# Peptides against a protein of PDB entry 3V4O: the designs that were tried, part 179

Target 1, 234 residues: chain A of PDB entry 3V4O
Amino acid sequence: DQPLAKDKVALLIGNMNYREHPKLKAPLVDVYELTNLLRQLDFKVVSLLDLTEYEMRNAVDEFLLLLDKGVYGLLYYAGHGYENFGNSFMVPVDAPNPYRSENCLCVQNILKLMQEKETGLNVFLLDMCRKRNDYDDTIPILDALKVTANIVFGYATCQGAEAFEIQHSGLANGIFMKFLKDRLLEDKKITVLLDEVAEDMGKCHLTKGKQALEIRSSLSEKRALTDPIQGTEY

## One batch from the design tools (peptide; made by RFdiffusion4, then SolubleMPNN)

Design b2_p26_1_s1 (from b2_p26_1, 10 letters changed)
Fold by OpenDDE base, seed 1:
Structure b2_p26_1_s1 (fold): chain B 234 residues (1-234), chain A 26 residues (1-26)
Amino acid sequence: as target 1 above (234 residues)
Amino acid sequence: MKLALQSFAPLQSKDEKPEVYPEQEV
């Protein structure tokens, strides 16, 4: 009864050195830590930093080529972002100021493409702000998603809220990753795991009332990041 | 020691400086 993954593939993007926006520090450490953890979970991990729009689109395209029926796909993003009309937008380092949807990558579009690959699991871990971008009134026309019941969103923050990094003694971590890393290797349904992370984050007085983890899922199976790859010993 | 909190929202917090909090157990 143990769910099996055909394969496990992750794309991790950390954008820090923005050309026209404030520089960040946490994505470097967060991507590094998450890379190490996901490799322990036998994910094939591609980790990239400071991607332009063109590079981000190419990275996503290459990531999608690795997806197939039953494959677990995980997309992690740390950087600037926004949410308009329920659509999450990842901001490339070369995005203009202000940026619009045409300058950014829409997560829901990526999800649609992942879904077309008949993946076993689609996990999005978005360490970005979810505030409305008032400079962009474009309402994208997106294709309707299929009902696959295999989608999990871990938003580092609530809708309309901001995500933060903590800077201490020259080191910086995102709040989300700080708590996620402690649980990520646990053999639990991914939504249960994230719920525990949410509880841990909720105990942090630093971000109380400012940042809280939001979990959005339709996952109908007990799938975990620890699920073994078909044909391998676990 | 102090902790600084920086937002990932450049358009919304571009004019805001990182908040500084007392050191606490996290």
Scores: peptide ipSAE 0.092, ipTM 0.616, DockQ to the pose 0.481
Fold by OpenDDE base, seed 4:
Structure b2_p26_1_s1 (fold): chain B 234 residues (1-234), chain A 26 residues (1-26)
Amino acid sequence: as target 1 above (234 residues)
Amino acid sequence: MKLALQSFAPLQSKDEKPEVYPEQEV
Protein backbone atom coordinates (compact mmCIF):
# COMPACT_ATOMS: atom_id res chain seq x y z
CA ASP B 1 0.00 0.00 0.00
CA GLN B 2 1.32 3.37 -1.00
CA PRO B 3 1.52 5.91 1.78
CA LEU B 4 -0.50 9.06 1.36
CA ALA B 5 0.37 12.58 2.32
CA LYS B 6 -2.26 14.84 3.75
CA ASP B 7 -0.44 17.63 1.95
CA LYS B 8 3.08 18.40 0.83
CA VAL B 9 4.85 21.62 1.76
CA ALA B 10 8.39 22.74 1.09
CA LEU B 11 10.46 25.69 2.18
CA LEU B 12 13.54 26.37 0.10
CA ILE B 13 16.14 28.86 1.24
CA GLY B 14 19.17 29.89 -0.74
CA ASN B 15 21.60 32.32 0.81
CA MET B 16 24.28 33.75 -1.44
CA ASN B 17 24.89 37.41 -0.88
CA TYR B 18 26.42 37.39 2.54
CA ARG B 19 27.45 40.67 4.04
CA GLU B 20 30.37 39.46 6.08
CA HIS B 21 31.13 36.12 4.45
CA PRO B 22 32.14 34.88 1.00
CA LYS B 23 29.41 35.14 -1.56
CA LEU B 24 28.02 32.01 -3.14
CA LYS B 25 26.60 31.40 -6.59
CA ALA B 26 24.97 28.00 -6.74
CA PRO B 27 22.08 28.54 -4.32
CA LEU B 28 20.25 30.62 -6.91
CA VAL B 29 20.24 27.85 -9.47
CA ASP B 30 19.74 25.13 -6.91
CA VAL B 31 16.68 26.74 -5.38
CA TYR B 32 15.25 27.41 -8.80
CA GLU B 33 15.66 23.88 -10.05
CA LEU B 34 14.49 22.29 -6.85
CA THR B 35 11.43 24.53 -6.83
CA ASN B 36 10.42 23.31 -10.24
CA LEU B 37 11.00 19.70 -9.35
CA LEU B 38 9.07 19.83 -6.12
CA ARG B 39 6.17 21.52 -7.85
CA GLN B 40 6.06 18.61 -10.24
CA LEU B 41 5.73 16.46 -7.17
CA ASP B 42 2.72 18.51 -6.06
CA PHE B 43 4.54 20.24 -3.26
CA LYS B 44 3.41 23.62 -2.18
CA VAL B 45 6.69 25.44 -2.43
CA VAL B 46 7.94 28.65 -0.92
CA SER B 47 11.33 29.64 -2.25
CA LEU B 48 13.35 32.46 -0.77
CA LEU B 49 16.77 33.90 -1.44
CA ASP B 50 19.20 35.91 0.65
CA LEU B 51 17.37 35.96 3.92
CA THR B 52 18.39 37.85 6.99
CA GLU B 53 18.09 36.20 10.35
CA TYR B 54 14.77 37.87 10.91
CA GLU B 55 13.46 36.84 7.53
CA MET B 56 14.65 33.27 7.94
CA ARG B 57 12.93 32.93 11.27
CA ASN B 58 9.75 34.34 9.83
CA ALA B 59 9.94 32.03 6.85
CA VAL B 60 10.33 29.02 9.10
CA ASP B 61 7.43 30.16 11.25
CA GLU B 62 5.22 30.54 8.21
CA PHE B 63 6.34 27.16 6.94
CA LEU B 64 5.43 25.55 10.23
CA LEU B 65 1.96 27.04 10.02
CA LEU B 66 1.39 25.05 6.86
CA LEU B 67 2.27 21.80 8.55
CA ASP B 68 -0.28 19.54 10.16
CA LYS B 69 -0.92 15.90 10.89
CA GLY B 70 0.18 13.74 8.00
CA VAL B 71 1.65 16.61 5.99
CA TYR B 72 4.98 16.08 4.29
CA GLY B 73 7.39 18.83 5.19
CA LEU B 74 10.58 19.46 3.28
CA LEU B 75 13.19 22.04 4.19
CA TYR B 76 15.98 22.75 1.77
CA TYR B 77 18.82 25.06 2.58
CA ALA B 78 21.75 26.14 0.49
CA GLY B 79 24.24 28.54 1.97
CA HIS B 80 26.85 28.85 4.64
CA GLY B 81 26.42 26.74 7.69
CA TYR B 82 28.13 24.80 10.37
CA GLU B 83 27.57 21.85 12.62
CA ASN B 84 28.39 21.78 16.29
CA PHE B 85 27.73 18.72 18.40
CA GLY B 86 25.38 17.21 15.88
CA ASN B 87 23.34 20.38 15.50
CA SER B 88 23.17 22.02 12.11
CA PHE B 89 23.07 25.79 11.87
CA MET B 90 21.94 27.72 8.82
CA VAL B 91 23.67 31.07 8.46
CA PRO B 92 21.63 34.13 7.47
CA VAL B 93 23.10 36.64 5.05
CA ASP B 94 23.39 39.29 7.73
CA ALA B 95 25.23 37.06 10.15
CA PRO B 96 28.29 38.65 11.70
CA ASN B 97 31.82 37.43 11.28
CA PRO B 98 32.29 35.25 13.14
CA TYR B 99 28.76 34.01 13.47
CA ARG B 100 27.41 32.18 16.47
CA SER B 101 24.38 30.05 17.19
CA GLU B 102 22.44 33.08 18.33
CA ASN B 103 22.82 34.48 14.82
CA CYS B 104 21.77 31.28 13.09
CA LEU B 105 18.86 28.90 12.78
CA CYS B 106 19.20 25.47 14.30
CA VAL B 107 17.77 22.77 12.07
CA GLN B 108 17.13 20.40 14.94
CA ASN B 109 14.97 23.01 16.61
CA ILE B 110 12.95 23.24 13.44
CA LEU B 111 12.63 19.48 13.40
CA LYS B 112 11.30 19.53 16.93
CA LEU B 113 8.66 22.01 15.93
CA MET B 114 7.78 19.94 12.88
CA GLN B 115 7.32 16.90 15.08
CA GLU B 116 4.86 18.82 17.17
CA LYS B 117 2.76 19.18 14.05
CA GLU B 118 2.56 15.41 13.71
CA THR B 119 3.84 15.54 10.16
CA GLY B 120 3.82 12.46 8.00
CA LEU B 121 7.36 13.00 6.79
CA ASN B 122 10.15 15.41 7.64
CA VAL B 123 12.85 15.85 5.03
CA PHE B 124 15.85 18.10 5.43
CA LEU B 125 18.15 18.70 2.51
CA LEU B 126 21.10 20.69 3.73
CA ASP B 127 23.57 21.98 1.18
CA MET B 128 25.93 23.71 3.54
CA CYS B 129 29.29 23.39 5.15
CA ARG B 130 29.33 21.12 8.15
CA LYS B 131 32.58 22.12 9.76
CA ARG B 132 32.68 22.91 13.39
CA ASN B 133 32.48 26.56 14.24
CA ASP B 134 35.15 27.09 16.84
CA TYR B 135 33.86 30.57 17.53
CA ASP B 136 30.64 29.13 18.83
CA ASP B 137 31.22 27.42 22.11
CA THR B 138 27.55 27.11 22.89
CA ILE B 139 26.47 23.58 23.56
CA PRO B 140 22.80 23.55 22.79
CA ILE B 141 20.87 21.33 25.08
CA LEU B 142 18.05 20.35 22.85
CA ASP B 143 15.01 18.58 24.10
CA ALA B 144 14.83 14.98 23.10
CA LEU B 145 13.16 14.46 19.78
CA LYS B 146 10.05 12.38 19.62
CA VAL B 147 10.34 8.93 18.17
CA THR B 148 8.33 9.53 15.03
CA ALA B 149 10.35 7.40 12.62
CA ASN B 150 9.60 9.82 9.79
CA ILE B 151 12.80 11.85 9.57
CA VAL B 152 15.29 12.05 6.74
CA PHE B 153 18.38 14.20 6.53
CA GLY B 154 20.28 14.56 3.32
CA TYR B 155 23.51 16.36 4.03
CA ALA B 156 25.33 17.58 0.97
CA THR B 157 28.61 16.77 2.65
CA CYS B 158 30.05 14.71 5.45
CA GLN B 159 30.29 15.87 8.99
CA GLY B 160 33.19 18.23 9.38
CA ALA B 161 33.51 18.69 5.64
CA GLU B 162 32.78 21.44 3.17
CA ALA B 163 30.20 21.70 0.44
CA PHE B 164 31.23 22.93 -2.96
CA GLU B 165 29.86 24.77 -5.91
CA ILE B 166 30.62 23.70 -9.45
CA GLN B 167 32.04 25.96 -12.07
CA HIS B 168 30.68 25.28 -15.50
CA SER B 169 30.24 27.13 -18.76
CA GLY B 170 26.83 28.24 -17.59
CA LEU B 171 24.84 28.41 -14.44
CA ALA B 172 25.89 25.42 -12.43
CA ASN B 173 24.54 23.67 -9.42
CA GLY B 174 26.19 22.89 -6.22
CA ILE B 175 27.52 19.38 -6.19
CA PHE B 176 24.65 18.07 -4.13
CA MET B 177 21.91 19.50 -6.32
CA LYS B 178 23.67 18.39 -9.48
CA PHE B 179 23.06 14.80 -8.56
CA LEU B 180 19.89 15.22 -6.54
CA LYS B 181 17.97 16.80 -9.39
CA ASP B 182 18.51 13.79 -11.62
CA ARG B 183 16.71 11.47 -9.26
CA LEU B 184 14.32 13.61 -7.27
CA LEU B 185 11.27 12.70 -9.33
CA GLU B 186 11.79 8.97 -8.97
CA ASP B 187 9.08 7.03 -7.21
CA LYS B 188 11.27 5.56 -4.53
CA LYS B 189 11.49 5.61 -0.81
CA ILE B 190 13.26 8.85 -0.04
CA THR B 191 16.17 7.13 1.68
CA VAL B 192 16.65 4.83 -1.29
CA LEU B 193 16.55 7.79 -3.61
CA LEU B 194 19.17 9.61 -1.60
CA ASP B 195 21.32 6.51 -1.45
CA GLU B 196 21.33 6.40 -5.22
CA VAL B 197 22.28 10.07 -5.28
CA ALA B 198 25.14 9.24 -2.97
CA GLU B 199 26.33 6.56 -5.35
CA ASP B 200 26.15 8.94 -8.28
CA MET B 201 28.21 11.48 -6.38
CA GLY B 202 30.72 8.80 -5.53
CA LYS B 203 31.20 7.89 -9.16
CA CYS B 204 31.89 11.42 -10.24
CA HIS B 205 35.55 12.32 -10.54
CA LEU B 206 34.78 15.90 -9.55
CA THR B 207 33.28 14.78 -6.29
CA LYS B 208 35.55 11.92 -5.38
CA GLY B 209 37.51 12.74 -2.29
CA LYS B 210 35.92 16.16 -2.18
CA GLN B 211 32.31 15.83 -1.17
CA ALA B 212 30.12 12.92 -0.16
CA LEU B 213 26.46 12.74 0.70
CA GLU B 214 25.50 11.74 4.20
CA ILE B 215 22.10 10.27 4.84
CA ARG B 216 20.72 10.25 8.34
CA SER B 217 17.30 8.76 8.67
CA SER B 218 14.76 7.27 10.95
CA LEU B 219 12.09 6.28 8.47
CA SER B 220 10.04 3.20 9.19
CA GLU B 221 7.62 3.58 6.30
CA LYS B 222 8.14 3.54 2.57
CA ARG B 223 7.59 7.26 2.19
CA ALA B 224 8.45 8.92 -1.09
CA LEU B 225 8.33 12.47 -2.33
CA THR B 226 6.09 11.11 -5.07
CA ASP B 227 3.48 9.93 -2.59
CA PRO B 228 0.08 11.20 -3.61
CA ILE B 229 -1.89 13.69 -1.62
CA GLN B 230 -4.90 12.25 0.12
CA GLY B 231 -8.15 13.06 -1.59
CA THR B 232 -6.67 13.63 -5.00
CA GLU B 233 -8.20 11.75 -7.87
CA TYR B 234 -5.93 9.62 -9.98
CA MET A 1 13.84 37.34 -4.05
CA LYS A 2 10.69 35.55 -3.02
CA LEU A 3 8.53 33.00 -4.73
CA ALA A 4 5.16 32.76 -3.12
CA LEU A 5 3.42 29.54 -2.30
CA GLN A 6 2.35 27.76 -5.47
CA SER A 7 3.79 30.47 -7.62
CA PHE A 8 4.76 29.51 -11.12
CA ALA A 9 7.07 32.44 -11.54
CA PRO A 10 10.60 31.38 -12.34
CA LEU A 11 13.59 32.71 -10.55
CA GLN A 12 15.66 35.03 -12.65
CA SER A 13 19.39 34.74 -12.49
CA LYS A 14 21.23 37.94 -11.81
CA ASP A 15 24.53 36.28 -11.15
CA GLU A 16 27.55 35.57 -13.23
CA LYS A 17 28.88 32.10 -13.85
CA PRO A 18 29.23 30.06 -10.72
CA GLU A 19 32.77 29.34 -9.74
CA VAL A 20 34.19 26.33 -8.07
CA TYR A 21 33.95 27.60 -4.59
CA PRO A 22 34.36 25.86 -1.30
CA GLU A 23 31.88 26.92 1.25
CA GLN A 24 33.88 28.52 3.98
CA GLU A 25 32.86 28.96 7.51
CA VAL A 26 33.93 32.40 8.61
Scores: peptide ipSAE 0.017, ipTM 0.442, DockQ to the pose 0.037
Fold by OpenDDE base, seed 5:
Structure b2_p26_1_s1 (fold): chain B 234 residues (1-234), chain A 26 residues (1-26)
Amino acid sequence: as target 1 above (234 residues)
Amino acid sequence: MKLALQSFAPLQSKDEKPEVYPEQEV
């Protein structure tokens, strides 16, 4: 039997107009296109741009209120970020220069809170750099995660590497979204779908040796973004 | 308008200044 979602909820955050950091271009287009695609997949989508720390925390809190047992939760982030000790930090537009963990949102903390909601699937799509922030020496003590076997991370770049956007005179996608958008509607296990995106990115001469998708998952069931919502007569 | 992603557009690091890659004439 095809797995069913109780509901499907996505929070998309695109930060580009940083106050004290380089401006980005891709998040606007990437969030827009991903919003359209996820709506076609019957996700309830909240899409937000250029969030301050307070606004990001509030958006995550509101997102968590929509999660419950068996709900598919998807968090997409495009913006500045870093990774310290395996923890991913999303950088708000009002973050100081340099920023530290106290100024940022830890993705693994969000995951913990999602697990407490007994979600059916937790998908994180992180289109940010994964370099270490040497200005942040804090070792976060994270609470132990539960063994839920329903977690998928799609990192736009490999560990310790940078994520890129296409520099064109017009608005263009980031590298990750360029390939993701072509496959996102496919009825495949989410890890298989992302693996195909990784292959497409690897075949592209532009990204070869520059950016590679990393998939980290503990998904014991064949869950797809195309999975129907319970009680919806199709 | 489908923005045709030009295959050889320069890549910019999100954290750093853009690295301009030479346009390969296709």
Scores: peptide ipSAE 0.025, ipTM 0.514, DockQ to the pose 0.125
Fold by OpenDDE base, seed 2:
Structure b2_p26_1_s1 (fold): chain B 234 residues (1-234), chain A 26 residues (1-26)
Amino acid sequence: as target 1 above (234 residues)
Amino acid sequence: MKLALQSFAPLQSKDEKPEVYPEQEV
């Protein structure tokens, strides 16, 4: 009994041209490459670059409208970010310096909303730094998540650490995407796939001791990004 | 091939460049 997706929808956000923060380069290439890969996996992909807070919130809202019972939802983010008390915050390009939680999008809040849609799988791929923001002392009171056992987080870096991009040529990947792209099309449980990506990152002399993938999951079923869409003939 | 790593370093000041690590041969 191979798991089936009712549909597969991905939102990819790459923020590079920050107003009040260092500019990035990798998100452009990373979003592009990931878009192409996810399309090969029959995802409906919305890819956006350089979103303001307002635009990011709207993009998430529109993404959520595409989710329903049994749908696979994937959110990819490449850009600046931080993590406070286990909550991940994506930083819009118009965020002030310093930014606070009210200026950012909380990933766990998005997860809550995805759970309300009764999705078949929730995947978050977060290519951002996970350092604490000392300028934001707000402890978000998150509502209790439902026990859906369909959640996977792939953090490009470990807790409290930085994510890196490659500075080689004008069009280089982030470190996470460099390794992810080589395995993303493999027909494996998503957590197994990410674990192999983590091993590849760990073997690379460039990333050893600098960046390590963290996988956090509550996934009780053998769900893969390669899972067929219900009603489609292959 | 030589690659250099640059940190995203989101908490850096507006005028501060991201941390860049030395190039390594790959």
Scores: peptide ipSAE 0.028, ipTM 0.506, DockQ to the pose 0.681; fails the geometry check

Design b2_p26_1_s2 (from b2_p26_1, 12 letters changed)
Fold by OpenDDE base, seed 5:
Structure b2_p26_1_s2 (fold): chain B 234 residues (1-234), chain A 26 residues (1-26)
Amino acid sequence: as target 1 above (234 residues)
Amino acid sequence: ELLGLQSFAPLQSKDEKPEVYPKQLV
């Protein structure tokens, strides 16, 4: 039978107007479109733009308060970021130049806290660069993650690679959201859905050889974003 | 309570000749 969610909660963060780094354009449109789609999927969605470090930490704390046993949690981030030693760091708009780990939010730390809530599903959609930050030589010592088999990472780009946005005179999606939005409402296991997005993205001549979706998961059940909330009519 | 953006102004993408740039400068 189809799995049930206790509830479905999403935190969407789009950082564009950086103080000390290049400004971005796509996160505004991407957050907007993803918000609309997730609401159609009965997610409780909190969408925020241009967060400082303090605001991002508060947003994550509030998000965690909404999580509990069996709840589906989704974190989407679009903005600057980096990856050091397998740890993903989201960069707040007030981050210094150069930024370091103490200025940023570690996604894996958030995952650990989500696991403590005994969530039913943990989805991370990270539309950020994954290049090594040479200005940060810190090797984070993180607590070991629990074996929950309910984790899905959708990285907009490959390990060590850059994520791209399309620059027009007007507003446009990032490459990842351009393809994700076309499939997000499909009733499919989330990893299967993302795999299809990866195939669609692979046909894009603009980013061929430059950007490819990476899916990392240990999801042991056929859980989908379309899964109904327990006690509600689908 | 977190003050989230509950609604956005309608946004439309323009289909022009796309130029792709990295989100972070190398």
Scores: peptide ipSAE 0.031, ipTM 0.551, DockQ to the pose 0.034
Fold by OpenDDE base, seed 3:
Structure b2_p26_1_s2 (fold): chain B 234 residues (1-234), chain A 26 residues (1-26)
Amino acid sequence: as target 1 above (234 residues)
Amino acid sequence: ELLGLQSFAPLQSKDEKPEVYPKQLV
């Protein structure tokens, strides 16, 4: 029995032109590549670059409005970020230096809101650093998550580690997207697909010992990004 | 086609500023 999605919606955010932090290069290319791939998978894709805090919050709100029971939701972020106490924070381009949690968007809060929509699948692809922010002493009190068994996190790097991009002439992919884009269209359970990406990254001598993909999931069903949309035939 | 990771290309932490050379996407 083929799993079906009610709909498939993705929000892609790439932040690179920071006002108070080092500028990045790869998010532009990575967002572009992922947009094209997800559209081939019949996702409704909204792709945005260089968002302020206000714009990021609005984009997430609009994204959530597109989610409903059985909908596949995918959030991709490339930019600066940090992780405190297991909570991932995406940094807007207008964030101060140093930034704190009140200046950033918490991914786990977004997940909570997605669960309230009774989505069929929640996928987070986070291409950002995961080091602790020592300037942020806030311990967020998050509401307990529901047991939905439909959650997948793909972290571009290990907990407490940095994410990298290549120092190359011209526009080039970041490390994570370089390997992800080769597998993304495969008809496989999303966790299996990401595991293969992890192996591909591990075989690369450039990234060995520097960057490794982390997969964190609670997915009880064989859900794939290639799953057909309800009412359609593929 | 877009440029990607090449053999022996240097890696840069996202906490550092990369060198940017303008090029159009293909």
Scores: peptide ipSAE 0.017, ipTM 0.502, DockQ to the pose 0.097
Fold by OpenDDE base, seed 4:
Structure b2_p26_1_s2 (fold): chain B 234 residues (1-234), chain A 26 residues (1-26)
Amino acid sequence: as target 1 above (234 residues)
Amino acid sequence: ELLGLQSFAPLQSKDEKPEVYPKQLV
């Protein structure tokens, strides 16, 4: 039987114009393109660019308010980031140099809060570096996650590795979005879809040896981004 | 209240040879 979403909500954050860190370009294009695609999938999409820590936290809070039982929640982030001890940290544009966990938003904390909403699906698409931040010596003690079997992480790069963007004279995508956008509308289980994206990235000479997609999932149901919203015709 | 950005058609890649830059840590 076709899984149904009670609703579908996405928060897209693209941080480019960092105050104390190298500026990026791809998040602008990536957020816009992903916004368009997700809207075609009937997601309610909030897309924001260049958020301060305060603004990011507020955005996440507002996003969480839109989540409820059975709702599909998708968080996309493009920008600077790091991963310490398995925890992913999104870096706001006003983060100091060096930044620490207290300056950043922990994705796993957001996941915990999403689980409390009893969401039908939690998708994280993280287009950021996953290198360890040696300047952050904080050992996070996170609360244990619930066993919800509805979690999908699409990491633009492998653990400990960097994510890349393509630079042209004009605007271009990040590497992850370059391949993701070609498949995002496919009616496939989200993990299968991402696996295909991973293969596409692997076949590209540009990304070979530079960036590989990592899929981390606990998804016990055949849920897709194309799943219809309950009460709608399909 | 948060507002979504306007949607538009995805951009096409240019024919220029791409240079890849990391979104690296400072």
Scores: peptide ipSAE 0.031, ipTM 0.550, DockQ to the pose 0.033
Fold by OpenDDE base, seed 1:
Structure b2_p26_1_s2 (fold): chain B 234 residues (1-234), chain A 26 residues (1-26)
Amino acid sequence: as target 1 above (234 residues)
Amino acid sequence: ELLGLQSFAPLQSKDEKPEVYPKQLV
């Protein structure tokens, strides 16, 4: 019996025009292409670029309002980021130099809030660096997550490593999205899909030894992004 | 309140030789 989604909602954030940090290029294209793909999968998609801390927090709040029991929630982020003690932090465009956790959005905190909504699936696609921020000495004490067995993380890079984008004279995808977009519409369990993306990316000579996709999942059901929305089947 | 989609510039050709650079922490 095929799993059904109550609804499907995605928030896509691409930060590239940083005020106090190096500018990026790929998030623009990556968010655009992912938006089109997710819409083909019947996701309700909110796509935003170059968000300040205030705007990012508001966007997350609005995203959470769209989540409810059985809803598939997907958060995509492309931009600067870091990871301290297993916690991922997304960096707003107005973050100071150096930035700290108080200036950033913690992904695990968002996950906690998503769990409170009793979502059917929580997918995080994080195209950011995962290096430790030496300027952030805070050890966040987060509330324990519930055991929901419906969580999937797709990290564009390994823990402690950097994520890369392709530089052209014009616009180009990041490495992660370059391979993700080719498989995203496949009717497969999301973890299987990401595993195939990982294999494809692993064959890329540009990132050998530099970037590898990491999948972290507790997903116990065969859920796919292609799962139909409840009440729409004939 | 939030717009569902912001405007994007048209995609450009990707036929050039790619260079990889990190989204480095600064």
Scores: peptide ipSAE 0.037, ipTM 0.572, DockQ to the pose 0.034

Design b2_p26_1_s3 (from b2_p26_1, 10 letters changed)
Fold by OpenDDE base, seed 3:
Structure b2_p26_1_s3 (fold): chain B 234 residues (1-234), chain A 26 residues (1-26)
Amino acid sequence: as target 1 above (234 residues)
Amino acid sequence: MELALQSYAPLQSKEEKPEVYPSMEV
């Protein structure tokens, strides 16, 4: 039987014009291209750029309101970030230097809230660095996650490593999006699709030994981004 | 044409210098 989604909703955030941190370029192009691809997959897409802490929290809250039982939820983030003790933190454009966890949004907290909505699929695509923030010694006490077997993380880089964008004349993609965009429309289980993206990235001489995709999943069903929405004929 | 990589690491990491590669081959 073909898996069905009740609905498909995506929130895309690209932060580039930081006040106290280096400015980025790729998130603008990456968000734009991913928006177009996800719309072709019949996602309802909200795309936002250069969000403050307040705006990011509000955007996530509004995104969560669109989720319900059986809905596919996708969160994409491109920008500065860090990872402490297995928790991923997205950095708002108004974050201080140095920043701490209280200035940032924890992805695992968002996942917890998505699980409460009984979603059909939870996908996180995180195009950010995963190095430890030595200025933040806070150990987040997170509530235990439920066993939902519907979770996929696509990390643009390995644990403890950095993510990169390509600098050349004009606007270009980040490394992750450059490879992801070529496969995103394929009708494959999302973990299989990301594995192919990982292989493509691994064949590139520019990124070999520099950046590698990490896939972390607990997905018991053959769910794809191409899965039809219930009540629609494709 | 030579391409450069720019890290997404913040200033606090001190590892932000772009690296230059001779080509991007896939």
Scores: peptide ipSAE 0.210, ipTM 0.600, DockQ to the pose 0.533; fails the geometry check
Fold by OpenDDE base, seed 1:
Structure b2_p26_1_s3 (fold): chain B 234 residues (1-234), chain A 26 residues (1-26)
Amino acid sequence: as target 1 above (234 residues)
Amino acid sequence: MELALQSYAPLQSKEEKPEVYPSMEV
């Protein structure tokens, strides 16, 4: 039997106009294109750009309110970020320089809250750098996650590495979205889909040795972004 | 047209100098 979603909800955040950090360009295009694709997949999509810490926290809170038992939740982030001890931190546009974890949003904390909602699927697509923040000596003690076997991380880059966008006079996708958008509508298990994206990225001469997609998953079911919403199947 | 990669690393990270790549269709 094909898995069914109770509902499908996505929060897309693209941060590019940083106050104290280098400005980016691709998040604008990436969020826009991903929004259109996810809507074709019957996701309820909230897309936001250039969020302050306060706004990001509020957006996440509102996103969590839309999650419930069996709901597919997808969080996409494009912007500056870092990773300390396996924890991913999204950097708001008003983050100071230097910033600390207290100025940023921890993805694993969001995941914990999603698990409390008993979601059917939790997908994180993180188009950000994963370098360590040497200015933050805090070791986050996160509560143990539940074993839900429904988690998928698609990291735009490897652990300790950087994510990139193409610097051009015009608007262009980030490297991750360039390949993701071509496969996102395919009716495949999400981990299989991301694996194919990883292969496509790996064949790109521009990113070879610079950026590689990393998939981290505990997904035990054949769930796809194309899965129908319960009550809409014929 | 020469293409370069822009890192998503913030200022506090050691910014890699933009690498210039040969023209490719984007």
Scores: peptide ipSAE 0.221, ipTM 0.612, DockQ to the pose 0.514; fails the geometry check
Fold by OpenDDE base, seed 4:
Structure b2_p26_1_s3 (fold): chain B 234 residues (1-234), chain A 26 residues (1-26)
Amino acid sequence: as target 1 above (234 residues)
Amino acid sequence: MELALQSYAPLQSKEEKPEVYPSMEV
């Protein structure tokens, strides 16, 4: 039986113009392209660029308000980030140098809040570095996540590694989005789709040994981004 | 066209110089 979504909602954040960190270019293009793709998949998409900590928190709060039982939630982030003790932190454009967890948004905290909404699917696409931040000595005491078996993480890079964008004359994608965009519309279980993206990245000489996709999932159902919204004709 | 990779690493992780690769089709 074809899984159905009650609704499909996505929040896309691209941070480029950092105050105290290197500026990026790809998030602009990546957010734009992903927006168009997700809209074709009938997602309600909120796309934002260059958010301060305050703005990011507000955006996440508004995103969470759109989630409910059976809703597909997708969070995409492109920008600076880090990972400490298995927790992913998205870095706002106004983050200090060095930054700490108090300056950043923890993805796992967002996941917890999404679980409270009884979402049908939680997808995180994190196009950021995953290196440890040695300046953040905070040991997170996070509440245990619920066992919902509806979680998919697509990390642009491996744990402890960096994510990259292509620099050339003109606008280009980040490495992750370069491959993701070619497959995103495929009617496949989201983990299968991401696995194919991982293979595509692995075949590219530009990314070999430089960046590799990591998929972390607990998904017990064959859910796809192409799943129809309940009550719609398909 | 030369292609270069820019890391998403922040300054606090030390600035790495972008790696430049020979021209390839993107």
Scores: peptide ipSAE 0.235, ipTM 0.620, DockQ to the pose 0.532
Fold by OpenDDE base, seed 2:
Formats: structure tokens, C-alpha cells, sequence
Structure b2_p26_1_s3 (fold): chain B 234 residues (1-234), chain A 26 residues (1-26)
């Protein structure tokens, strides 16, 4: 039997116009393109750009309100970020320089809250750098996650590495989205889909030795972004 | 066509020189 989603909800955040950090370009295009793709997959999509810390926290809170038992939740983030001790931090546009974890949103904390909603699937697509922030030595005490076996992380880059966008005279995608968009609509288990994206990235000479996709998952079911919503006739 | 990459790495200090983004000649 094909897995069913009770509903499908996505929050897409693209941060570009940082106050105290280098400005980015790709998140605009990436969020837009991903929005269109996820809508084709019957996701309810909230797409936001250039969020302050306050706005990001509010957006996450509102996103969580849309989650419930069996709902597929997808969080996409494109922007500056860092990773300390396996914890991913999304950097708001108003983050100070240097920033600390208290100025940022911890993805693993969001995951915890998603688990409390008893979601059917939790997907994180993180198009951000994963370098350590040496200005933040805080070890976050994270509560133990529940064993839900419905978690997928797609990191645009490997641990300790950088994510990139293509500099072009016009609008261009980030490297991750460049490859992700070509496969996102495929009816495949999400981890398989991401693995194929990783292979595509690996074949690109532009990114060779610079950026590689990392997949981290605990997914015991064959869940796909294409899974139908319960009660919908297809 | 030359493609250049821009890193998503934030500048953690004002003293950090802008990273020279890798470019590739396509």
C-alpha cells in the first residue's frame, strides 16, 4: 500500500539581504522555483524571504501550527548558516557579526517540535554552510529526540564545508537547488531521490571537491514527496 | 563561459578578507 500523507506543508525561507554578512542572490530564485515544484506536489507552501530572527521564529511557529498527526512537514532554508556539534543553525538577516546560537534558529529544536506534532514525515533541506562557528562555544543541551523513524536531512554540503551559489550576470540557482529541482518531482523515496541528486552534484566539474550533498535519515517507510494526500482522489 | 561560485559562508569578523570565490572556465 502506498503511504499516504494526512496533509503536506512546507516552509521555505530564503535569506539574502543580510545586515552584517555578505549578501546572497540565489535564495530568491531557489525559493521561488522550489515553491512551484512543491505546489505541483500538492504541498501547502509558505515562502518567505529575508527574515529577521523574530520573523523566522514566528514563521516556524506558524508552520508548526499547520502540522498534525500524519502531516508531511518540509522545511527548506537557503542562506547563511553554521553547524556546531551536529546542530544546524539558520542565520537570520539581522543576526549580529559575530553571531551566536542565541541569535539563530536551531534546526534540531524545530525537529523536536515537529516530532511532538506526530508528523508523518519530516524533511529538512538545508542550503547553507556547515562550517563551525568558532565564536560560539555553547554546546546546546538538546532534549532527546523521539524515535519516529520519519526524518530526512538533505544538506547542501558536507559537514565542515561550504555551500555555494553560482555567480552569474543574471539570476542563478544555488548549487544544491540546481540539481534538486531536476529530480524533486520524481516518485521515489525521498532518500533515494536525494541520493540521485548527490550523484548528479558529484558529476559536476564545477562542484567537484567543493560541495557535496549529505543525506542524514532515519526513515523506516518508503515515503516520497509525491505521496498522495489522504482523502484526495488522484 | 566562466562561472564563479559564491560561498554562503558568512563573514564572522570585519577583518576577514572577502573570500575569493572559486571560478571555473566552462
Amino acid sequence: as target 1 above (234 residues)
Amino acid sequence: MELALQSYAPLQSKEEKPEVYPSMEV
Scores: peptide ipSAE 0.242, ipTM 0.628, DockQ to the pose 0.826

